Peptides against a protein of PDB entry 4KTY. Designs and how they scored, part 49

Target 1, 266 residues: chain A of PDB entry 4KTY
Amino acid sequence: YVLNDIGVIFYGEVNDIKTRSWSYGQFEDGILDTCLYVMDRAQMDLSGRGNPIKVSRVGSAMVNAKDDEGVLVGSWDNIYAYGVPPSAWTGSVDILLEYRSSENPVRYGQCWVFAGVFNTFLRCLGIPARIVTNYFSAHDNDANLQMDIFLEEDGNVNSKLTKDSVWNYHCWNEAWMTRPDLPVGFGGWQAVDSTPQENSDGMYRCGPASVQAIKHGHVCFQFDAPFVFAEVNSDLIYITAKKDGTHVVENVDATHIGKLIVTKQI

## One batch from the design tools (peptide; aimed at target 1 T195)

Design b2_p22_6_s1 (made by RFdiffusion4, then SolubleMPNN; from b2_p22_6, 15 letters changed)
Fold by OpenDDE base, seed 2:
Structure b2_p22_6_s1 (fold): chain B 266 residues (1-266), chain A 22 residues (1-22)
Amino acid sequence: as target 1 above (266 residues)
Amino acid sequence: MEQHKLPDSYFEKLKKELEKKK
């Protein structure tokens, strides 16, 4: 989880799982220095740089460009002017070296690019890390742990009311660490996500969230456990908005979100 | 394949399928 410099990232559809190679390049010249530079840009205290909890949280913020002129600018509109299309990247090295050289955010990334770069960052700093792909990954933006789908009376989705969304797939990272800030048993793999999705205490960052805590429904455990939980376990709630302004829950689907979660076994 | 949000039509179809199961 630290020594491998080439990885496989799962993507595609649940019925057509695909893999892509990704070169992490954590041992390439200048990469470690760049990772240190990232922490410098974050103005991270030296005392915190030995704490994987702090490091992973800072990394989740800094691998994306939002808030802090971090590494990558995300784009999901299929318009990649003045940059590199997300699909053109094959590894972390070029991205990180460009960031270090230009001192400006690199364009563009999507989830696997963010996850790839973040994986390099974590591994460079001695934190065991892997990439996880979640198919039908929910984005709960109102923190109710549900995927609320509002429908018109005719059965069409009301896009104005429907704020939550679902990715066909989403990649994030799991980092291995102890969690002395949590009860015993909730160390180990921690979900961390650098793809800018939701604000977490003032910045676009996510985690570390205990995988064990999430598996057992302990969403009150820091950090961002509710969001990660919702990504993998949200119920689809179909709510019909009546013409009179009333809302009626018509259906609940508890089986769709997080239908498949895949990570490479070592 | 790029990452994308599922379209409204996906959920509309899914809802109809759920109704058929009732």
Scores: peptide ipSAE 0.624, ipTM 0.931, DockQ to the pose 0.883
OpenDDE base, seeds 1, 3, 4, 5: peptide ipSAE 0.618, 0.618, 0.613, 0.622; ipTM 0.931, 0.931, 0.929, 0.931

Design b2_p22_6_s2 (made by RFdiffusion4, then SolubleMPNN; from b2_p22_6, 14 letters changed)
Fold by OpenDDE base, seed 4:
Formats: structure tokens, C-alpha cells, sequence
Structure b2_p22_6_s2 (fold): chain B 266 residues (1-266), chain A 22 residues (1-22)
């Protein structure tokens, strides 16, 4: 989880699972220096740099460019002008070195690129980390732990009535650490996500969220447990928005979101 | 394959299938 400098990232569809190689390159020249530079840019105190909780949280913020001129600019509009298409990246090294050299955010990334770079960052700093792919990954925008699908009276979906969305797949990271700030038993793997999805206490960041806590339905623990829980466990709620302004729940599907979660144990 | 948000049509079809199962 720390020593492997090349990995496999799962993507695609649940019925057509695909893999891509990713070179983490945590031992390549300049990469550790760049990771330290990232923490410098985050103005992270030296005392905090030895704390994987703080490091992973800072990393989740800094690997994306939002808020803090971090490493990667995300793009999902299939127009990658002024940069590199997300699919063109094959590893973290070029991205991190470009960031260090230019001192400007690198364009562009999507979830696996963010996860790849974040994995390098974590591993460089001695934090065991792996990438997780969640198929049918929900983005709960209003923190109600459900994926709202609004329907017109004619049965057509009106996605303008909600900010909730579902990714075909989404990649994030799990980092291994103790959680002395949580009750006993909630250490171990922690979900952290550098893909800019939701604001967490003022920044686009996510985690560390205890995987064990989430697995057992505990969403009250820091950080961002409700969001991560929703990514993998949200019920699809089909709601008819009637002309009179009333909402009627017509169907619930509790089995679709997070139908498959894949990680390579290396 | 790029990451993308599932379109409205996906859920429309899913709902149709769900209704058929009832």
C-alpha cells in the first residue's frame, strides 16, 4: 500500500468493468519534494504534517485546485482546451512535477486522476493508501442521505429540481490510519476524496471518513461521513413533482447506488 | 472512458423497468 509505485484503477460500467494502469511514482525524483511543497502551499504547520488525519484532509483539499490553487483542475464537459485531457494522463509524476514547476493548477483531471495523484501524495508521506471505485456513485448535494429523482406528472425526469446526481463511476481513496479522535474500532481504512464534489466546512475536500463507521451506518463521525455514506448507500427516491407543488414519493430503490465497489488490494 | 453524470433518460428507463416488476 506504500511501496507499490504502479497500480490499477477500475472504471467503466458495472456490466463492463475496465481497468487502467496508473504510475504513482512516489519514489521518483522531485515527487516527495512536490508533496512537501503542496503542504507548504496549504500553509500546513510542521507539527501537523506527521498526523495522517490532518495530512489526508489537507491532501483532499489540495489535490484539487478549488479554493486554494491546488494541484488539479477538474473538467467533465468533454472540452479540455488549455490543458491535457484527463484520459491522457498515465500517472502522477508528470502532473505533480508540472505543478511544482509552474506553481499553477494542472489541467485537467477527473476522478481517477484525482485519486491517482492523491494516492501518490499519501504514499509519499508514508500513509498506506489505495484507490476505490464505486459504480453508480451518488452525489448527495443536500446531505439528506438519499438520491432524489424528480419526475414530472408525465413521468419524465426533471433533473433541474435537484442538485443530486449519480456518477456512472467514481474513484476516491482509502487511507490507513488510527483515529484517536473517534471511538475505538473506527480506525483503519478511511475514505478520502480529492475530487471536488462538495464543500466541507469551507473547502472542497472530503474525509477522512471511517470506512468501518460508514459500513455500520454511523454517519455522525468526522469527517464527511454522511457524504461518503450517501455515495455508496443512497436510496433512489423517485418523486413526482405535481403542478400544485406537492411531492409524492412513487418509488424507492435501495439497491442501485453503490451496487459495486472495487479496489485492488496492493 | 470518462466519468459522467448519468442522464435523465437512464433513470426514466430504470423507472419503467421498476414499474414492470411490480
Amino acid sequence: as target 1 above (266 residues)
Amino acid sequence: MEQHVLPDSYFEELLKELKKKK
Scores: peptide ipSAE 0.620, ipTM 0.932, DockQ to the pose 0.819
OpenDDE base, seeds 1, 2, 3, 5: peptide ipSAE 0.614, 0.616, 0.611, 0.616; ipTM 0.931, 0.931, 0.930, 0.932

Design b2_p22_6_s3 (made by RFdiffusion4, then SolubleMPNN; from b2_p22_6, 13 letters changed)
Fold by OpenDDE base, seed 4:
Structure b2_p22_6_s3 (fold): chain B 266 residues (1-266), chain A 22 residues (1-22)
Amino acid sequence: as target 1 above (266 residues)
Amino acid sequence: MEQHRLPDSYFEELLKKLKEEK
């Protein structure tokens, strides 16, 4: 989880699972220096750099460019006119070295690019990390642990009534650490996500969220457990928005979100 | 393959299937 410098990232569809190779390159020249530079840019105090909780949280913020001129600019509009298409990247090294050289965010990334770079960052700093792919990954935007699907009375979906959405797939990271800030038993793998999805206490970041806590339905623990829980376990709630402004739950599907979660076993 | 948000039509079709199963 630390020594592997090349990996496989799962993507595609649940019924058409695909893999792509990713070179993490955590041992290549300049990469450690770049990771330190990232923490410097985050103005991370030296005392916190030995704490994987703080490091992973800072990393989740800094691997994306939002808020803090971090490493990667995300783009999902299929244009990519002012940079490199996400699919063109094959590893973390070029991205990190470009960031260090230019001192400007690198364009562009999507979830697996963020996850790849973040994985390098974590491993480079001695934090065991792996990439997780979640198919039918919900983006709960209003923190109600549901994926709301609003319907007009005619049965058509009106997505303008919610900011909730579902990714065909989404990649994030799990980092191994103790969690002395949590009750006993909630250490181990922690979900962390550098893809800018939701604001977490003032910044686009996510985690560390205890995988064990989430697995047992505990969403009250820091950080961002409700969001991560929703990504993998949100119910699809079909809500009819009536003309009179009332909402009626028409159907609930508890089996669709997080239908498949894949990670490479190392 | 790039990641993308599932379109409205996906859920419309899914709902139709759910209704048919009832």
Scores: peptide ipSAE 0.633, ipTM 0.934, DockQ to the pose 0.825
OpenDDE base, seeds 1, 2, 3, 5: peptide ipSAE 0.630, 0.632, 0.624, 0.628; ipTM 0.934, 0.933, 0.932, 0.934

Design b2_p22_6_s4 (made by RFdiffusion4, then SolubleMPNN; from b2_p22_6, 13 letters changed)
Fold by OpenDDE base, seed 1:
Structure b2_p22_6_s4 (fold): chain B 266 residues (1-266), chain A 22 residues (1-22)
Amino acid sequence: as target 1 above (266 residues)
Amino acid sequence: MEQHKLPDSFFEKLLAELKAKK
């Protein structure tokens, strides 16, 4: 994992899975220096830089530009006039070197760009890492572990009341580390995500969340386990909002969110 | 392919299918 400098990222639709090449370039000149610079910009204590838990959490915050003028600005509105379209990037090197040179956030990224750059960051710092793609990836914004879909009485979706959403696909990272801060058995792969989605204790960051804990339904462990759990295991809850203000659950679908999760071994 | 949020119409169709099974 650490030694591979070119990878494949899965994207597209669950019924039309696609792959794209991504050059991580963790051994290219200036890349390690840039990763150290990122931690400097985060004002990370030297004592924490050897701890993969702290490093991955800081990385999840700093790879996105939110809060701290980190590496990448996200854009999902198909307007990229002041930068590079997300689809134009082919690897992490140009992004990281531009960030180091300009000392300003780089425009623009979407999930696979964030995941690609974050993967480089982790691998540069000796943390085994891989990219994971989740199809039908839920975005639960009220931490109730559900995808709440509010309906008008006519059966159409009420977009104003519906705050949760689902990505056609979403990419994040898994980082390998021990978790002495968690019960025995919850080390190994940890989900971390640099795509800005939700605020986690004051910053747009996510993880590390124990994959093993999530698989066993344990969402009480740090960090951000409920959010990651919801991404892959939320039920679709169809709720009719009545004119009198009451809410009625019409249907529940437990089969669509996290329908397919794909990662390349090497 | 860009990453995007699923449209309302997707869930409306899905719900219709669920209701048809009942």
Scores: peptide ipSAE 0.629, ipTM 0.937, DockQ to the pose 0.882
OpenDDE base, seeds 2, 3, 4, 5: peptide ipSAE 0.626, 0.614, 0.614, 0.626; ipTM 0.936, 0.935, 0.934, 0.936

Design b2_p22_7 (made by RFdiffusion4)
Pose (drawn by RFdiffusion4):
Structure b2_p22_7 (pose): chain A 261 residues (1-241, 247-266), chain P 22 residues (1-22)
Amino acid sequence: YVLNDIGVIFYGEVNDIKTRSWSYGQFEDGILDTCLYVMDRAQMDLSGRGNPIKVSRVGSAMVNAKDDEGVLVGSWDNIYAYGVPPSAWTGSVDILLEYRSSENPVRYGQCWVFAGVFNTFLRCLGIPARIVTNYFSAHDNDANLQMDIFLEEDGNVNSKLTKDSVWNYHCWNEAWMTRPDLPVGFGGWQAVDSTPQENSDGMYRCGPASVQAIKHGHVCFQFDAPFVFAEVNSDLIYITAHVVENVDATHIGKLIVTKQI
Amino acid sequence: SEEHLEKFLSNQEYLEEYYESH
């Protein structure tokens, strides 16, 4: 989780698992300096850089280009003007070195690309890290920790009212650290996510959220545990437009995996 | 590996010196 500079990112379906190799390249010339440049550009106060909670949260904001001209721009537009399609990248090095050289956000990426770059950032600085993949990952748009699916009278999905969504898969990172800001028992792996989905305190960032706190539903502990809980375990609520028609308690988060040791 | 360990320790030394100078 620190010294391995190559990895595997899982994607596809639960019974049709695909793998994508990834070169983290945290030891390549120019990468460590690039990680320091990322924190400088985020205007991160130097006095907080010994705190992995802060470093990881800044990283979750700065790896994406929204709000702060950070590292990577997301796109699903099937055109990818003036850049590289997200599927063309095979590691983090070219992205990070291009960012340092051009001093401009790099185009383009999707969730595994954000996760790969963020993983490089964490391991390069010495924060143990890994990439996790969540199949049928929920995206909660109204912060009620459930998927609200509105149905027309005919029983079909009302696409105008329905805002929440579900991904075939989503990838984020886990960083290893104590959580002196939380009661004892909530350190260890912290979910951190640099793929923009929902604002957290006015910026696109997510975490560190204690995985242990998410497991027992104690999502009151900072940061962004409710959103992460909703990604892995929100119920689907079918609502006819308002009458609750049905509840699917098993659809979301069918499987979560990471590369074996 | 030994090589990666050496590169890691060198990075940590560099970071220590970098933050002391600032």

Design b2_p22_7_s1 (made by RFdiffusion4, then SolubleMPNN; from b2_p22_7, 12 letters changed)
Fold by OpenDDE base, seed 3:
Structure b2_p22_7_s1 (fold): chain B 266 residues (1-266), chain A 22 residues (1-22)
Amino acid sequence: as target 1 above (266 residues)
Amino acid sequence: SAENLKKYLENQEKLKKRLEAE
């Protein structure tokens, strides 16, 4: 998980799984220096740079440009006039080197780009890491562990009222580390996500969240376990907003979210 | 691969040196 510099990222839909080649390039010239530069920009103390918990959390913040002038600017509006379309990237190297040279956030990324760059960052720093694709990934905006989908009376989604969203797929990372800050058994793979989705204690970052803890329904452990849990195990609550202001639950779908989680095997 | 392992070890040494120097 640290030696492979070329990978495959899964994307698409659960019924139409697609693969994309991605060059991590963690061994390319300047990449290690760029990773160090990223930590420098984060003003990370030297004592923390050897701690995979701190490094992965800082990385999750710094790979996105929000809050801290990090590496990548996200864009999902299909307007990429001032940069490179997310689909045009084939690897992490050009992105990281551009960031290092320009000292400005690179445009643009989406989830697989964030995950690709973050994977390079982790592997470059000796942290075993992999990209995980979650099909029908929930984005819980109100931290209630469910997806509230508001419908118009005609059955269409009320986008104004619906803050939560379901991605057809979402990519994030898992990093391997011990978790001495958690109970025994919750080390190993930790979910970390650099795609800016929700604020975590003051900035857009996510994780590390124990995969084992989440699998066993434990969301009380740091970091951001409730959010990660919701991504993979949210119920969809369809609510009709009536003209009189009343809300009626029309349907509950407990099977839609987290249909398939895929990662490449070594 | 053997080459990747070599590069990994080299990077680890470089990283160690950089962290010690900073």
Scores: peptide ipSAE 0.315, ipTM 0.844, DockQ to the pose 0.899
OpenDDE base, seeds 1, 2, 4, 5: peptide ipSAE 0.298, 0.305, 0.016, 0.298; ipTM 0.835, 0.838, 0.521, 0.835

Design b2_p22_7_s2 (made by RFdiffusion4, then SolubleMPNN; from b2_p22_7, 13 letters changed)
Fold by OpenDDE base, seed 4:
Structure b2_p22_7_s2 (fold): chain B 266 residues (1-266), chain A 22 residues (1-22)
Amino acid sequence: as target 1 above (266 residues)
Amino acid sequence: SKEALEKYEQAQKKLEELFAKR
């Protein structure tokens, strides 16, 4: 998890799993310096740089450009005219070196790019990390642990009533660390996500969230456990918005979200 | 990626059909 400089990222659909190679390059020239520079840009206290909890949380914030002029600008609108299309990246090295050189956010990333760069960042700093791909990944925008799908009376989707959305797949990271701030047993793999999805206490960041805690239904622990839980276990709630302003739950699908979670085991 | 979810679309169509029968 620390020594591998080349990886495989899973993507595509649950019934058509695809893979792409990704060069992490955590040992390449200038990459460690860039990771330190990222922490400098975050104004991270030197005392915190040895704490994987703080480092992973800062990395989660800084790998995306939001809030803090971090590494990558996300784009999902197929407008990549002012940068590199997310699909054109093959590894983290060029992105990180460009960031270090330009001192400006690099355009553009999507989830696997964020996850790739974040994986490099973590591994470069000696934090065991892996990329996780979740198929049918929920994006809970209102922190209700549900994926709300509003329907008109005719059955058409009303996308205006919710900001919740489902990714066909989403990539994030798991980082290995102890969690002395949590009850015993909730160390180990921690979900962290640098894709800018939701605000967490003032910044677009996510985690570290204890995978073990989430697996046991514990969403009360820091950080962002409810959000991560929702990504993997949200119920799809089909709600009909009536003309009188009432909402009626028409259907609940508890099996759709988190259909498959894939990671490379090495 | 936020590509269209076939299962979601199918569910939507089923609901539309249900509402059309009402």
Scores: peptide ipSAE 0.022, ipTM 0.394, DockQ to the pose 0.009
OpenDDE base, seeds 1, 2, 3, 5: peptide ipSAE 0.014, 0.019, 0.018, 0.020; ipTM 0.364, 0.432, 0.414, 0.394

Design b2_p22_7_s3 (made by RFdiffusion4, then SolubleMPNN; from b2_p22_7, 12 letters changed)
Fold by OpenDDE base, seed 4:
Structure b2_p22_7_s3 (fold): chain B 266 residues (1-266), chain A 22 residues (1-22)
Amino acid sequence: as target 1 above (266 residues)
Amino acid sequence: SAENLEKYLANQKKLAERFAAE
């Protein structure tokens, strides 16, 4: 995983899986230096730079521009006039080099761009990493492990009340590391996500969350396990907001979220 | 690849040097 500098990112719809090539370029000139620069900008202590737990967490924060003038500015509003459209990127190299040269966040990214750049960052630092695509990925805004979808009386979604969202797909990363801070067996792949979604202890970051812990329903372990769990296994709760202010649960869909999780095997 | 392995090792060396220098 650390040796592959070209990858494939899965995206699209669960019934129409698409692939995109991505050049990680972790061995290209200036890329490692940029990754070090990222950690410098994060003011990361030297003692922490050898710890994949800390590095991956810092990386998840710094690959996005929020809070800390990190690498990428996310944009989902189809307004990309002040930068590069997310779809135009083909790899991490140009993004990272631009960040290093400009010392300003690069515009723009979406999930696969964040994941691509983050994958480069992790691999540069010797952390085995892969991109994971989750189809029908939940974004739980209130960390209640469920997706509350509020409906109007006509059955349409009430966007004002519905804060949670379901992405057709979402890309994040898994990083391989030991977790001495967790019980035995919860090392290995850790979910980490640099796409700015939710605030985690004061910063837009996510992980590392033990994949094994999540698979076994353990969401009490650091970091951000509830959020990651919700991305892959939250129930969709369809709630009708009545005129009298009461809420009625109309339906619960426990199968919609996390229909398919795909990652490259190599 | 063998080339990537060499590059990886070179990067690891650079990392070690950087961390030692700071």
Scores: peptide ipSAE 0.311, ipTM 0.840, DockQ to the pose 0.930
OpenDDE base, seeds 1, 2, 3, 5: peptide ipSAE 0.300, 0.309, 0.309, 0.310; ipTM 0.833, 0.836, 0.839, 0.838; seed 1 fails the geometry check

Design b2_p22_7_s4 (made by RFdiffusion4, then SolubleMPNN; from b2_p22_7, 17 letters changed)
Fold by OpenDDE base, seed 3:
Structure b2_p22_7_s4 (fold): chain B 266 residues (1-266), chain A 22 residues (1-22)
Amino acid sequence: as target 1 above (266 residues)
Amino acid sequence: SAEARAKYEAAQARLAAEMAAR
């Protein structure tokens, strides 16, 4: 995983899985220097730079521009006039080198761009990493481990009340590390996500969350396990908001979220 | 071209799933 400088990212729809190539370029000139620069910008102490737990958490924060003028500015409104459309990127190298040169966040990214750049960052620093794509990926905004979908009486979604959302697909990263801070058995792959989705203890970051812990329903372990768990396993709760102000649960769908999780093997 | 590819791939960008339709 560390040695591969070209990868494949899965995207599209669950019934129409697509792939795109991505050049990680972790061995290209200036890329390692840029990754070190990123950690410098994060004011990460030298002692922490040898700890993959700390490095991956800092990386999840710094690959996005929020809070700390990190690498990438996200945009999902299809208006990219002041930068590069997310789909125009073919790899991490140009993004990272631009960041290093300009010392300003690079525009623009979406999940696969964030994941691609973050994958480069992790691999540059010797952390085995891969990109994971989750189809029907939930975004829990209120930390209740479910998707609350509010409906009008006519069955249409009430967008004002509905804060949670579901992406057709979402990409994040898994990083391989030991977790001495967790019980035995919860090392290995750790979910980390640099796409700015939710605030985690003061910053837009996510992980590392033990994949094994999440698979076994353990969401009490640091970091951000509840959020990652919700991304792959949230129930959809359909709630009708009546005109009289009452809320009635109309339906629960426990099968919609996380229908397929895909990653490239080796 | 990179631009042409970007336009084609723009349609492949992630969208919020319409929960009622899926």
Scores: peptide ipSAE 0.026, ipTM 0.658, DockQ to the pose 0.017
OpenDDE base, seeds 1, 2, 4, 5: peptide ipSAE 0.022, 0.024, 0.018, 0.024; ipTM 0.624, 0.620, 0.603, 0.635; seed 4 fails the geometry check

Design b2_p22_8 (made by RFdiffusion4)
Pose (drawn by RFdiffusion4):
Parts: sequence; C-alpha cells; structure tokens
Structure b2_p22_8 (pose): chain A 261 residues (1-241, 247-266), chain P 22 residues (1-22)
Amino acid sequence: YVLNDIGVIFYGEVNDIKTRSWSYGQFEDGILDTCLYVMDRAQMDLSGRGNPIKVSRVGSAMVNAKDDEGVLVGSWDNIYAYGVPPSAWTGSVDILLEYRSSENPVRYGQCWVFAGVFNTFLRCLGIPARIVTNYFSAHDNDANLQMDIFLEEDGNVNSKLTKDSVWNYHCWNEAWMTRPDLPVGFGGWQAVDSTPQENSDGMYRCGPASVQAIKHGHVCFQFDAPFVFAEVNSDLIYITAHVVENVDATHIGKLIVTKQI
Amino acid sequence: MTEEQKEAATEVLKDMAEQTDI
C-alpha cells in the first residue's frame, strides 16, 4: 500500500470481472515534486501538511479540475476534444507530469483514472492507499441516502423527475490513518474520492470518511460519510408520482473489491 | 413490481449516470 508502484483496478460486472493494469509510478522522476506542486496550487497552508486527514481531503479536491484548476477533467462526451479519451491512459505518470509541465488541467478522465492519479498522490507522500471498486454504485443527488425512482402512471421511469442514478461500477480510494478528530475505533481505512459527483462544503471532493463508521451507519462523523454510505448501501425506492410502490434493499453495492496483497 | 420493470428502471438509471458531468 506504500511501496508497490503498479496495481490492478477492477471493473466490469460481478460475474464478469475485468482488470486494468495501472502504473502508479510514485517513484518516477518528477512525481514527488508534482505532488508538492499540487498542494501548492491548492493553496494548502504548509502547517497542515503533516496531517493526513487534511492532505487526503485536499487531494480529493485537487486531483479533479473543478473549482480549483486541479489535475484531471472528467468527460463522458464520446468526443474528448483536445485531449486523450479516458480509456487511453494506463497509469498516472504522464498525467501528473503533463500537469506539472503545462500547468493546466489534463484531459480527460473517468473514475478509475481519478482513482489511479489519487493513489499515486497518496503513496508518493507516504500515506498508505489502495483503490476500491464498487459494483452498482449509487449516486445520491438530494442527500437523503436512498435512490428515489419516480414512476409515471404507466409504471415506466419518469426521467424528468428522477435525478438519482446508479453506475455499473465506481472506483475510489482508501487512505490509512488514525482519526483523532473522531472517537476511538474509527481510524484505519478512510474512503477518499476525487471523482466529482457531489459538492462537499462547496467543492467537488469527498472524504476522508471512516469505513468503520459507514459500516455501522454512524454517518454523523466527518467527512461525507452519508454520501459514501449511499454509494454502497442505499435502498432503491420506487415512487409513483406520491405513493411508495416498492423497495429494493439489495440492488446497490453488490460487491466491493481491491487488489490482493 | 415485475422483474422486467425493475430491469428497465435499472437501465434508465445507468443511462442517466453516464450523463453526469464530472
């Protein structure tokens, strides 16, 4: 989780698992300096850089280009003008070195690409990290921790009213650290996510959220635990437009995996 | 709900997810 500079990112389906190799390249010439440049560009106060909670949260904001001209621009547009399609990248090095050289956000990326670059950032600085893959990952748009699926009278999905969504898969990072800001028992792995989905305190960032706190539903502990809980375990609520028609308690988060040791 | 209805809802949710601006 610190010294391995290559890894595997899982994707596809639960009974059709695909693997994508990834070169983290945290030891390559120019990468460590690039990680420091990322924190400089985020205008991160130097006095907080010894705190992994702060470093990881800044990283979750700065790895994406929204709000702060950070590292990577997300896209699903099937065109990818003036850049590289997200699927073309095979590691983090070219992305990070291009960012340092050009001083401009790099185009383009999707969740595993954000996760790969963020993993490089964490391991390079010495924060143990790994990439996790969540199959059937929920995206909660109204912060009620459930998927609200609105149905027309005919029982079909009303696409205008329905805003929540579900991914075939989503990838984020886990960073290892104590949580002196939380009661004892909530350190260890913290979920951190640099893929923009929902604003957290006015910026696209997510975490660190204690995985242990998410497990027992104690999502009151900072940061962004409710959103992460919703990604892995929100119920699907079918609502006819308002009457609750049905509840699917098993659809979301069928499987979560990371590379074995 | 039927299994066919649930499948169709899932397909719509996935398609909407790919429309997310990231």

Design b2_p22_8_s1 (made by RFdiffusion4, then SolubleMPNN; from b2_p22_8, 11 letters changed)
Fold by OpenDDE base, seed 5:
Structure b2_p22_8_s1 (fold): chain B 266 residues (1-266), chain A 22 residues (1-22)
Amino acid sequence: as target 1 above (266 residues)
Amino acid sequence: MTEEQKKKAIEELIEKAKKHEI
């Protein structure tokens, strides 16, 4: 979890699971210096740098470029003219060294690139970390722990009413730490995510959220437990929007989101 | 609601996510 410098990332579809190699390179020349530089750019105080809770939360913000000119610019539009296509990256080293040398955000990333770079950051700083892939990963935009799918009378999605979204797959990280800020038993693996999905108290960041808390439905525990819970366990609510303005619940599916969660044993 | 209608709706949501979460 700390010493392994090469990994495998799962992607694709739940019925057609694919793998790609990723070089983390946490021991390569200049990588530790770059991770320290990232924390300097975040204006992180020295006292916080020894706390894995603070470090992982800052890392989740700084691996994406939003808010703070962090490491990676996300792009999903298939237009990568001003950088490197997300699929062309094979590891974290080139990205981190480019960021350190240019002092500007690197283009471009998607979820597995964010997760790969964030995994390097965590491991480089001595935090045990792994990448997790969730198939049918929900993105709850209104914090109601549901995926509200509004349909027209013809069965097509009403894009104006439907705010929430679903990824065919999404990658994030789990980091191992104690949680003295939580009740006993909620240490261990913590979900953290650097893909800029949702605003968390003023910044695009996510976690650390206790995996044990999520598994037991304790969404009141800091940080971002409701969002992470929704990613893996939200119900799909199919709602027909009638022409008269009434809404009718047509179906509820409690089994679709988070159908498969995969991580490599290290 | 048919399984095919649900599948189609999910496919539309997946495509929406790819377009809007830039």
Scores: peptide ipSAE 0.408, ipTM 0.871, DockQ to the pose 0.734
OpenDDE base, seeds 1, 2, 3, 4: peptide ipSAE 0.358, 0.424, 0.405, 0.220; ipTM 0.862, 0.879, 0.872, 0.804; seed 2 fails the geometry check

Design b2_p22_8_s2 (made by RFdiffusion4, then SolubleMPNN; from b2_p22_8, 11 letters changed)
Fold by OpenDDE base, seed 1:
Structure b2_p22_8_s2 (fold): chain B 266 residues (1-266), chain A 22 residues (1-22)
Amino acid sequence: as target 1 above (266 residues)
Amino acid sequence: MTKEQKEKAIKELIEKAKKHDI
């Protein structure tokens, strides 16, 4: 994992899986220095820089520009007039070198760009990391582990009542580490995400969340396990809003979210 | 609720979700 300079990111739809090449460039000149600079901008204590739990959590916050003037500004509105369109990036090197030179957030990223840059950051710092793509990825906004889909009586989605959303696909990272802060057996792969989705204890960050804990339904362990669990295993609750103001649960679907999770075996 | 009605609702959610620039 740490030694691979070129990767493949999965995207598209569950029935039409596509691949994009991504250059991580973790051995290119100035990239390690930029990763150290990112930790300096985060004001990370030197004693914490050897701890993969702290490093991955700080990296999750700092790869996005929210809260802390981190590396990448996200944009999803198809208006990229003040930067580079997310689809134009082919690797992490240009992004990281621009950030180091300008000392300002780079425009623009989406999930695979965040995941690509974060993968470089982790690998530069000696943390084994990979990109994961989840098809039908839930974004739970209220931490209830459910996706409430409000329908009008005609069966169309009520966008005012429906706060939760589903990505056709979402990309995040898994980082390999020991978790001495968790019960035995919950080390190994940890989910971490630098795409700014939800606030975690005052900042837009996610993880590290134990993949083994999530697979066994243990959402009580730090960090952000409920959110990551919801991304891969939320129940879809179909609720009809009646004209009289009553809500009726029409259906529950426990099989649609997280239908396919793909990672490159390297 | 029919399978077709569910599939329609999910498609609407995905379409209302911000599309990835691919």
Scores: peptide ipSAE 0.405, ipTM 0.865, DockQ to the pose 0.417
OpenDDE base, seeds 2, 3, 4, 5: peptide ipSAE 0.430, 0.365, 0.385, 0.384; ipTM 0.880, 0.883, 0.871, 0.889; seed 2 fails the geometry check

